# Designs tried in a protein design run: peptides against a protein of PDB entry 5KEZ. Part 171

Target 1, 320 residues: chain A of PDB entry 5KEZ
Amino acid sequence: NVAIYNPFRPWWERYQPVSYKLCTRSGNEDEFRNMVTRCNNVGVRIYVDAVINHMCGNAVSAGTSSTCGSYFNPGSRDFPAVPYSGWDFNDGKCKTGSGDIENYNDATQVRDCRLTGLLDLALEKDYVRSKIAEYMNHLIDIGVAGFRLDASKHMWPGDIKAILDKLHNLNSNWFPAGSKPFIYQEVIDLGGEPIKSSDYFGNGRVTEFKYGAKLGTVIRKWNGEKMSYLKNWGEGWGFVPSDRALVFVDNHDNQRGHGAGGASILTFWDARLYKMAVGFMLAHPYGFTRVMSSYRWPRQFQNGNDVNDWVGPPNNNGVI

## One batch from the design tools (peptide; made by RFdiffusion4, then SolubleMPNN)

Design b2_p21_2_s2 (from b2_p21_2, 11 letters changed)
Fold by OpenDDE base, seed 4:
Structure b2_p21_2_s2 (fold): chain B 320 residues (1-320), chain A 21 residues (1-21)
Amino acid sequence: as target 1 above (320 residues)
Amino acid sequence: MDYYARYVGPDGSLVGLEVFP
């Protein structure tokens, strides 16, 4: 991915890929293989956060400022390390004046235009699908158990399906023969937009963002909410079917105060209430649970926003 | 509820979170 130095190596640089090489702030491919092997050997499975909707920002300067040193040129849509070229992006497909998503009530824009400047891959192309599948298959062959698909709302479900259909079975060294990768898709569906979580049920599980938002409200006793109202927690609260839901109290985005539910989201900053929420989540049978492991950073609020929300995990001069 | 998305700055190097009503 792009190496960002202003601010200094933010967490979000990971979501601006320039190649599918396994060289990141966290280590190289050999180190990754080693980790996956060690984890699998003790029954800990690895699920990769796969950024396959886009490459880096369109305005990032060309060069080799990347975690693996690969050259890239956003201006010309040149990512030779893949390789991708101008033919592999939705520049001509997006019809907005800016090239970015301008109206989230337009599903076509949401999927065909750039997510706030991030170069949008033409996932309709078999070439692009295959390059992504190769990347994911490489990870599968290493021994990962599945994937979180980043920004799934911004990809056509059929394109995702086409990629998933190209995936190998899981590595039989650790998984039963014929096992398929576990897929969960990040879709922010809080209602009010044309794109629905249900659009993606055919591909795997979907993140249920209503879960943390609503649970936070209840635990905080906001708006007269009571714990007793959780009697029909799950589908009874309008959430997606349990077998399609990945649930969580918070994630890296809404932990920083910008996410669904806003201030209702409980985080480790609210230790007591957070423990209650996480405890409830783990005890309740609804959905597949995800527990957040995060870190503290020096928050600095200006006009209600944390200006240090970019801060990544503890690191040694940028290396995790 | 409000929506949120990643925000890339005008120069493409800065990313933040933006809330959409």
Scores: peptide ipSAE 0.025, ipTM 0.683, DockQ to the pose 0.026; fails the geometry check
Fold by OpenDDE base, seed 1:
Order: structure tokens, then sequence, then C-alpha cells
Structure b2_p21_2_s2 (fold): chain B 320 residues (1-320), chain A 21 residues (1-21)
């Protein structure tokens, strides 16, 4: 991915890929392979946060300032390490003046325009689908068990399906023959927008962002909410079907006050309430549960916003 | 360098969505 130095190596640089090389501040491919093997050998499965909707930001300077030194040029849409070119992006499909999503009530913009400047891949093209599938299949061959598909809301469900249809079965060294990768899709659906979680049910599970938002409100006792109201927690609260839901109390976005959930989201900063929420989540049968493992950063609030919400995970291995 | 959040307002500001029961 792009190496961002201002601010210094933020968490979100990881979501700005310039290649599909397994070479980041988290480690190299050999180290990743080693981890996957070790985990699989003791029954711990690995899923990958796959960033396949886009490449890096359009405003990033061209060059080799990336975690693995690969050259890239956002201006010309040149990513030779893949390779991608100008033919592989939705620049011509997006009809907004800025090239970015301007109206989330326009599903076409949401899927064909750039998410906050991130160069939007033309997933309608078989070439692009194949390159992504090759990347994911490489990971499957290493031994991963599945994927979180980042920014799925910004991809057409049919394009996702086309990619998934190209995926191999899981590695038979650790999984039964014919096993398929576990897929869950990040779709932020809190209502009020045309794109719905149900649009993606055919591809796999979907993140249920209402879960953390509503649970946070209840645990915080906002608006007179009571724990007793959780008697019909799950579908009874208007959530997606349990077998389609991936649930969580917080994620890396909303624990920083971003995205879906707002101030209701419970995090490790509210330790007691957070433990209650996580405990409830793990005890309740609704959905597939995900527990967040995060880190502390030096929060600095200005006008109600943490100006240091960019701070990335600690790194002391000397690798950029 | 610009900060690329998941939700950005028309003016480029970071936004969050609050949901209540």
Amino acid sequence: as target 1 above (320 residues)
Amino acid sequence: MDYYARYVGPDGSLVGLEVFP
C-alpha cells in the first residue's frame, strides 16, 4: 500500500493499495505464510481483509513511496505491479463533477464513483475480476479460510459474485476437500439509503452495523432503553437474518467516531460498558460474532473530534 | 495529505451516522 508520512503512517494507509503483494508493515509474504500455517495447525483460521474495490487515493504522488517499493502513478492510473492501467478504473462511468461519490442516495454513484478519492476499480471487467481473484486465490493457497470484503457497498453484488465464482476451494492441507472460503461483506446499511444489506446476501454474510449501534444505546441506557428490551434481540430488532449477519460491538472505523454508529458505539475506552456489550454479544446466539482487538492512541479532542484518530497501530519492527 | 474516511460530507468533512432505537 501507499506509505503515508503526513500524518505519519496512519491506519488508513492500509486501505490504499498499489499492488496485491503481501508486503506491508504487518509483514512480508513469508511471515504471513508462517503465521497462517501456525494458526491452522492449532485450529485457528485466518480471514483476510481484502481491499478490492479500489486502489490508492487519486491525489497521492506518483513514485515508489509504498510499503514494498512498487511504483505507481495515481494520476495516470498506472499500477504496473498488478498491472492496472487507465482502462481498469471507473473514471468514465462516474458522472459526478468531482469523480467522487457526491450523493449516497444514488446507488450508481456509490458503486461507480470514487470513495473519498480512492481510485475505483472497474469490477465489471473480467480482467479486473481475474486479477482480484488471482490475489485472493493466492491467499487461499497459502491457507486462509476466507475474506472480509472491504467496501462491498461500493461494489455491485454481481461483480462480487463474479469474483467469488473464480475462487478455488480451500487448501486441503487444513480443510476438507471442497470447502469454500468464508465470505462476509462490509456493507454499511443503517437504513435511509437505496443500497441494502439484502442485496449482498447471495454472496455471503454481511456486517450488521445496527448491532453495535443499538447495543451501545441500550447498554448506555439512552432514551430510556433497558436490557430487558433485548429479549427479542436479533431479527426482532430489525436486523438481518442470523445466518447472514456478522456482528460486532465496534470496528476500526466507528471506534474512532467515524462511519456508522456515532457516539453510541462502545469501545475499549469505555471499558466496563464495553465488556458488558462484548459479553452479551458472545453469549447471545444471533449472528457470527467478531471481537475487536485494537490499541490505544493519544486522543486529542478538538471541537468534539479526535484529531489523532489517524494514529496507526504501534510498530517497532523497523519495517516501513 | 488528505484523510480518506469512509464517510465524507459535501464539504469534505468527516461524518458519522448515529442510530437510535
Scores: peptide ipSAE 0.022, ipTM 0.593, DockQ to the pose 0.026
Fold by OpenDDE base, seed 5:
Structure b2_p21_2_s2 (fold): chain B 320 residues (1-320), chain A 21 residues (1-21)
Amino acid sequence: as target 1 above (320 residues)
Amino acid sequence: MDYYARYVGPDGSLVGLEVFP
């Protein structure tokens, strides 16, 4: 991915890929392979956060300022380490003046335009699908158990399916022969937008962001909500079917207080309430549960916004 | 150009990053 230095190595640089090489601030491919092997050997499975909707921001300077040293040129859409070229992006499909998503009530924009400047891959192209599949298959062959598909809301479900159809079975060293990768898709659906989480049920599970938002409200006793109202927690609260839901109290995005529940989201910053929420989540049968492990950062609120929400995990001068 | 993470869309949904010149 790109190496961003202003602000200094933010967490979100990870979500601006310039290649599918397994060399990041987290380590190199050998180290990753070693980790996957060690985890699998003790029954811990690895699910990769796969960024396949886009490459880096269109305004990032060309060069070799990337975690693997690969050259890239966003201006010309040149990513030779893949390789991608200008033919592999949705620039011509997006009809907005900026090239970015301007109206989230326009599903076509949401999927064909750039997410805040992130170069949008043309996932309709078999070439692009194949390159992504090769990346994911490499991970599968290493021994990962599945994937979180980042920014699934911004990809056409059919394109996702086409990629998934190219995937190998899981590595038989650790998984039964014929096992398929576990897929869950990040789709933020709190209502009010045309794209629905149900659009993606055919590809795997989806994130249920209503879960953390509503649970936070209840635990905080906001709006007169009571724990007793959780009697029909799950589908009874309008959530997606349990067998399609991946549930969580917080994630790295909404932990920072933006959208998807906003201030209702419980985090480690509210330790007591957070423990209550996580305990409830783990005890309740609804959905596939995910527990977050995060870190502290020096929050600094200005006008209700943390100006340090970019801060990445603990590091030594950029080295994790 | 400075990068800043903003995740709130017009309807309060998470939308991603915001880039400032």
Scores: peptide ipSAE 0.023, ipTM 0.635, DockQ to the pose 0.033; fails the geometry check
Fold by OpenDDE base, seed 3:
Order: C-alpha cells, then structure tokens, then sequence
Structure b2_p21_2_s2 (fold): chain B 320 residues (1-320), chain A 21 residues (1-21)
C-alpha cells in the first residue's frame, strides 16, 4: 500500500493499495506465511482484510512511496506491480463531475465512482477479477481461512460473486477437503440508502452495523432505552438474518465515527460500558461475533472532531 | 433513521465513519 508520511503512517494507508504484494508495515510475505502456519497449527484461523474495490487515492503522488517499494502513478492509473492501467478503472463509467461519489442515494455512483478519491477498479472486467482472484488465491494457498471484503457496498454483488467463483478451496493441510473460504462483506446499511445488505447475502455474511449502534444506545440508556428491550435482540430489532450477520460492538472505522449514531458506538474509551456490550454480544446467539482489539492514541478534539483520528497503532518508524 | 457513511480527510483519504440522519 501507499506509505503516507503526512500524517505519519496513518492507519488508513493500509486501505490504499498499490500492489497485491504481501509486504507491509506488518511484515514481509515470509513472516506472514510463518504466522499463518503457526496460527493454523494451534487452531487459530486467519481472515484477511481484502481491499479489492479500489487502489490508492487519485491525488497521491506518483513514485515508489509504498510499503513494498513498488512504483505507482495514480494520475495515469499505472500500477505496474499488478499490473493495472487506465483500462482497469471506472473513470469513464462514473458520470459525476468530481469523479467521486457525490450522492449515496444513487446506487450507480456508489458502485462506479471513486470512494473518497480512491481509484475505483473496473470489477466487471475479467482481467481485474482474475488479478484479484490471484491475490486472494495466493493467500488461500498460504492457509488463510477467509476474507473480509472491504468496501463491499461499493462493489456490485455480481462482480464480487464472479471473483469468489474463481477462488480455490482452502488449504487441505488445515481444512477439510473442499472447504470454501469464509466470506464476510463490509456493507454499511443502517437504512435510508438504496443499497441494502440483502443485496450481498448470496456472497456470504454481511456486517451488521445496526448491532453496535443500537446496542450502544441501549447500554448507554439513551432515549429511554432499557436492557429489557433486548429480549428480541437480533432479527426482532430489524437486523439481517442471524446466519448472514457478522456482528461487532465497534470497528476501527466507527471508533472514529461522528454524529448521534457514531457517538453511541462503545469503545475501549468507555471501558465499563464496552465490557458490558462485548460481554452481551458474546453471550447472545445472534450472528457471527467479532471482537475488536485496538489501541490508545492522543485524541485532540477540535470543534467536536478528533484531529488525530488518523493515528495508527504503536509503531517503530512506521513498522508495527 | 441514522446511517453510517465514510467521511473524507483533507487528502481524500478514509478517516472514519459518520452517522447521518
């Protein structure tokens, strides 16, 4: 991914890929392979956060400022380490003036335009699908158990399916023969937009963001909410079917969220309430649970916004 | 109801989620 130095190595640089090489702030490919092997050998499975909707931001300077040193040129859509070129992006498909998503009520924009300037891959192209599949298959062959598909809301479900259909079975050294990778898709659906979580059920599980938002409200006793109201928690609260839900109290994004719903999200900053929420989540049968492990950073609020919400985990000169 | 959306940093980067009515 892009190596960002202003601000200094933010967490979000990981979501600006310039190649599918497995050399990042976390280590090189050999170290990753070693980690996966050691984890699998003791029954700990690895799921990869796969950033496949886009490459890096269109405004990032061309050069070799990347975690693996690969050259890239966002301006010309040149990512030779893949390789991708201008033919592999949705620049001509997006009809907005900026090239970015401007209206989230327009599903076509959400899928075909750039997410916050991130160069949007043409996932309808078999070439692009194949390059992504090769990346994911390499990981599968190493021994990962599945994937979180980042920014799934911004990909057409059919394109995702086409990629998934190219995937290998899991490595038989650790998984039963014929096992398929576990897939969960990040889709932000709290209502009010045309794109729905149900659009993605056919590809795997979907993140249920209503879970953390609503649970936070209840635990905080906001708006007269009571714990007793959780008697029909899950589908009774309008959440997706349990067998399609991946649930969590917080994630790296909404830890830094704003607004009423954002403020409801419980995090380690609210230690007591957070433990209550996580405990409840783990005890309740609804959905597939995910527990967040985060870190402290020097929060500095200006006009209600943390100007240091970019801060990544503790590191040594960018190396974690 | 409120929904989450990704918001953009000064350089166009993803910096988090914001809840909108």
Amino acid sequence: as target 1 above (320 residues)
Amino acid sequence: MDYYARYVGPDGSLVGLEVFP
Scores: peptide ipSAE 0.022, ipTM 0.650, DockQ to the pose 0.027

Design b2_p21_2_s3 (from b2_p21_2, 12 letters changed)
Fold by OpenDDE base, seed 3:
Structure b2_p21_2_s3 (fold): chain B 320 residues (1-320), chain A 21 residues (1-21)
Amino acid sequence: as target 1 above (320 residues)
Amino acid sequence: MDYYAKLVGPDGSLIGYFIFP
């Protein structure tokens, strides 16, 4: 991914890929392979956060400022480490003046235009699908158990399916023969927009952002909410079917007050209430649960916003 | 009361707000 130095190596640089090489702030491919092996050997499975909707921002300077040193040129859509070229992006499909998503009530814009300037891959092309599949299959062959598909809302479900149909079975050294990768898709659906979580059920599980938002409200006793109202928690609260839901109290985005949930989201900053929420989540049978492991950073609020919400995990000059 | 959350992109940019009941 792009190495960002202003601000200094933010967490979100990981979501601006320039190649599918497994060399990042976390280590190189050999180290990753070693970790996956060691984890699998003790029954801990690895799921990769796969950024496949886009490459880096269109305004990033061309050069070799990347975690693996690969050259890239956003201006010319040149990512030779893949390789991608100008033929592999949706520039011609997006009809907005800016080239970015301007209206989230327009599903076509949401999927064909750039997410905040991030170069949008033409996932309708078999070439692009194949490059992504090759990346994911390499990970599968290493021994990962599945994937979080980042920014799934911004990809056509059919394109996702086409990629998934190219995937290998899981590595039989650790998984039963014929096992398929576990897929969950990040889709923010709080209602009111044309794109629905149900559009993605065919590809795997989806994130249920209503879960953390509503649970936070209840635990905080906001707006007269009571714990007793949780008697029909899950589908009874309008959430997606349990077998399609991946649930969580917080994620890296809404932990910072962004994404979905706002101030209702409970985090480690609210230690007591957070433990209550996580405990409830783990005890309740609804959905597939994910527990957040995070870190403290020097929060600095200005006009109600944390100006340091970019701060990444504890690191040594960008290396963790 | 409707709840809201900021919607930010992977690059940290503010995209908008989500409002939910």
Scores: peptide ipSAE 0.014, ipTM 0.452, DockQ to the pose 0.027; fails the geometry check
Fold by OpenDDE base, seed 4:
Structure b2_p21_2_s3 (fold): chain B 320 residues (1-320), chain A 21 residues (1-21)
Amino acid sequence: as target 1 above (320 residues)
Amino acid sequence: MDYYAKLVGPDGSLIGYFIFP
């Protein structure tokens, strides 16, 4: 991915890929293989956060400032380490003036335009699908158990399906023969927008963001909410079917949320309430649970926004 | 009363809202 130095190596640089090479701030491919093997050998499975909707930001300077040293040129859409070119992006498909998503009520914009300037891949193209599948298959062959698909809301479900159909079975050294990768898709659906989580059920599980939002409100006793109301927790609260849900109290994004002191989302900053929420989540059968492992950073609020929300995990001169 | 949190992109652009009715 792109190496960002202003601010210094933020967490979000990881979500700006320039290649599918397995060399990042966390280590190289050999180290990754070693980790996956060691984890699998003790029954810990690895699920990769796969960034396949886009490449890096369109405004990033061209060069070799990347974690693997690969050359890239956002301006010309050149990513030779893949390789991608201008033919592999949705520049001509997006019809907004800026090239970015301008209206989230327009599903076409949400999927065909750039998310905050991130170069949007043309996933309709078999070439692009194949390159992504090759990347994911490489990981599968290493021994990962599945994937979180980043920014799935911004990809057409059919394009995702086409990629998934190209995937290998899981590595038989650790998984039963014929096992398929576990897929969950990041889709922010809190209602009010045309894109629905249900659009993605055919590809795998989806993130249920209503879970943490509603649970936070209840635990905080906001709006007269009571713990007793959780008797029909799950589908009874309007959540997606349990077998399609990936649930969580917080994630890295909403942990850094702005406005009303973080709103109802509970995080480790609210230790007591957070433990209550996580405990409830783990005890309740609804959905597939994900527990957040995070870190403290020096928060600095200006006008209700943490100006240090970019801070990544503890590192040694950028190396994690 | 409704509560909300903003999801902001790396460039400061609004990605979405977390709505808490």
Scores: peptide ipSAE 0.017, ipTM 0.437, DockQ to the pose 0.026
Fold by OpenDDE base, seed 5:
Structure b2_p21_2_s3 (fold): chain B 320 residues (1-320), chain A 21 residues (1-21)
Amino acid sequence: as target 1 above (320 residues)
Amino acid sequence: MDYYAKLVGPDGSLIGYFIFP
């Protein structure tokens, strides 16, 4: 991914890829392979956060300022380490003046235009699908168990399916022969928007963001809500079917106060209430549960927003 | 890209993304 120095190595630089090489601030490919092997050997499975909707921002300067040193040129859409060229992006497909998503009520913009300047991959193209599949298959062959698909809301479900159909079975060294990768898709659907979580059920599980938002409200005793109302927790609260749901109290985004759930989201900053929420989540049978492991950072609120929400994980002068 | 943030509506829904200069 790109190396961003202003602000200094933010967490979100990870979501601006310039190649599919396994060399980031987290380590190199050999180290990753070693980690996957060690985890698998003790029954811990690895699920990769796969960024496949886009490459880096269109305004990032060309050069080799990336975690693996690969050259890239966003201006010309040149990513030779893949390789991608200008023909592999949706620039001509997006019809907005800026080239960015301007209206989230327009599903075509959401899926065909750039997410905040992030170069949007033409996932309709078999070439692009194949390059992504090669990346994911390499990970599968290493021994990962599945994937979180980042920004799934911004990809057409059919394109995702086409990629998934190219995937290998899981590595038989650790998984039964014929096992398929576990897929869950990040889709923010709190209602009121055209794109629905149900659009993606065919590809795997989806994130249920209503879970953390509503649970936070209940635990905080907001709006007169009571714990007793959780008797029909799950589908009874309008959530997606349990077998399609990945549930969580918080994630890295809404832990920072946005996207999505707002102030209702419980985090480690609210330690007591957070433990209650996590305890409830783990005890209740609804959905596939995910527990957050995060870190503290020096929050500084201005006008209700943390100006330091960019701060990445603990590091030594950029080195993790 | 100097700053990345999500714009959230009153109901907590994602209504957009914005970049700070």
Scores: peptide ipSAE 0.020, ipTM 0.515, DockQ to the pose 0.033; fails the geometry check
Fold by OpenDDE base, seed 2:
Structure b2_p21_2_s3 (fold): chain B 320 residues (1-320), chain A 21 residues (1-21)
Amino acid sequence: as target 1 above (320 residues)
Amino acid sequence: MDYYAKLVGPDGSLIGYFIFP
């Protein structure tokens, strides 16, 4: 991914890829392989956060400022480490003036235009699908158990399916022969937009963002909400079917006040309430549960916004 | 009461707002 130095190595640089090389602040490919092996050997499975909707931001300076030193040029859509060129992006398909998503009520814009300037890959192209599949298959062959698909809302479900259809079976050294990768898709669906979580059920599980948002409201006793109302928690609250849901109290985005859920989201900053929410989630049978492991950072609020919401994990001068 | 949340992109930019009950 791109190496950002202003601010200094933010968490979100990881979501701006310039290659599919397994070389980041977390380590190189050999170290990753070693970790996966050690984890698998003790029954801990690895699921990779796969950024496949886009490459880095359009405005990022060209050069070799990346975690693996690969050259890239966003301006010319040149990513030779893949390789991608201008033919592999949706610039000509997006019809907005800015090239970015301007209207989230237009599903075509949401999927064909750039997410906040991030260069949008032409996932309709077999070449692009194959490059992504090669990346994911390399991880599968190393021994990962599955994937979180980042920004799935911004990809056509059929394109995702086409990529998934190219994937290998899981590594038989640790998984039964013929096992398929576990897939869950990040889709923010709180209602009110044309793109629905149900559009993606065919590809795997989906994130249920209503879960953390509503649970937070209940635990906080906002707007007259009571714990007793959780009697029909799950589908009874309008959530997706349990077998399609990945549930969580918070994620890295809404932990920072970003994304879906707003102020209702419970985090480690509200330790007591957070423990209650996580405890409830783990006790309740609805959905596949994900527990957040995070870190504290020096928050500085200006005009209601944390100006340090970019801060990544604890590090030594950028090295984790 | 309706709740709202800011949607922030991977680059930290504001994408929009979600309003939900």
Scores: peptide ipSAE 0.016, ipTM 0.468, DockQ to the pose 0.026

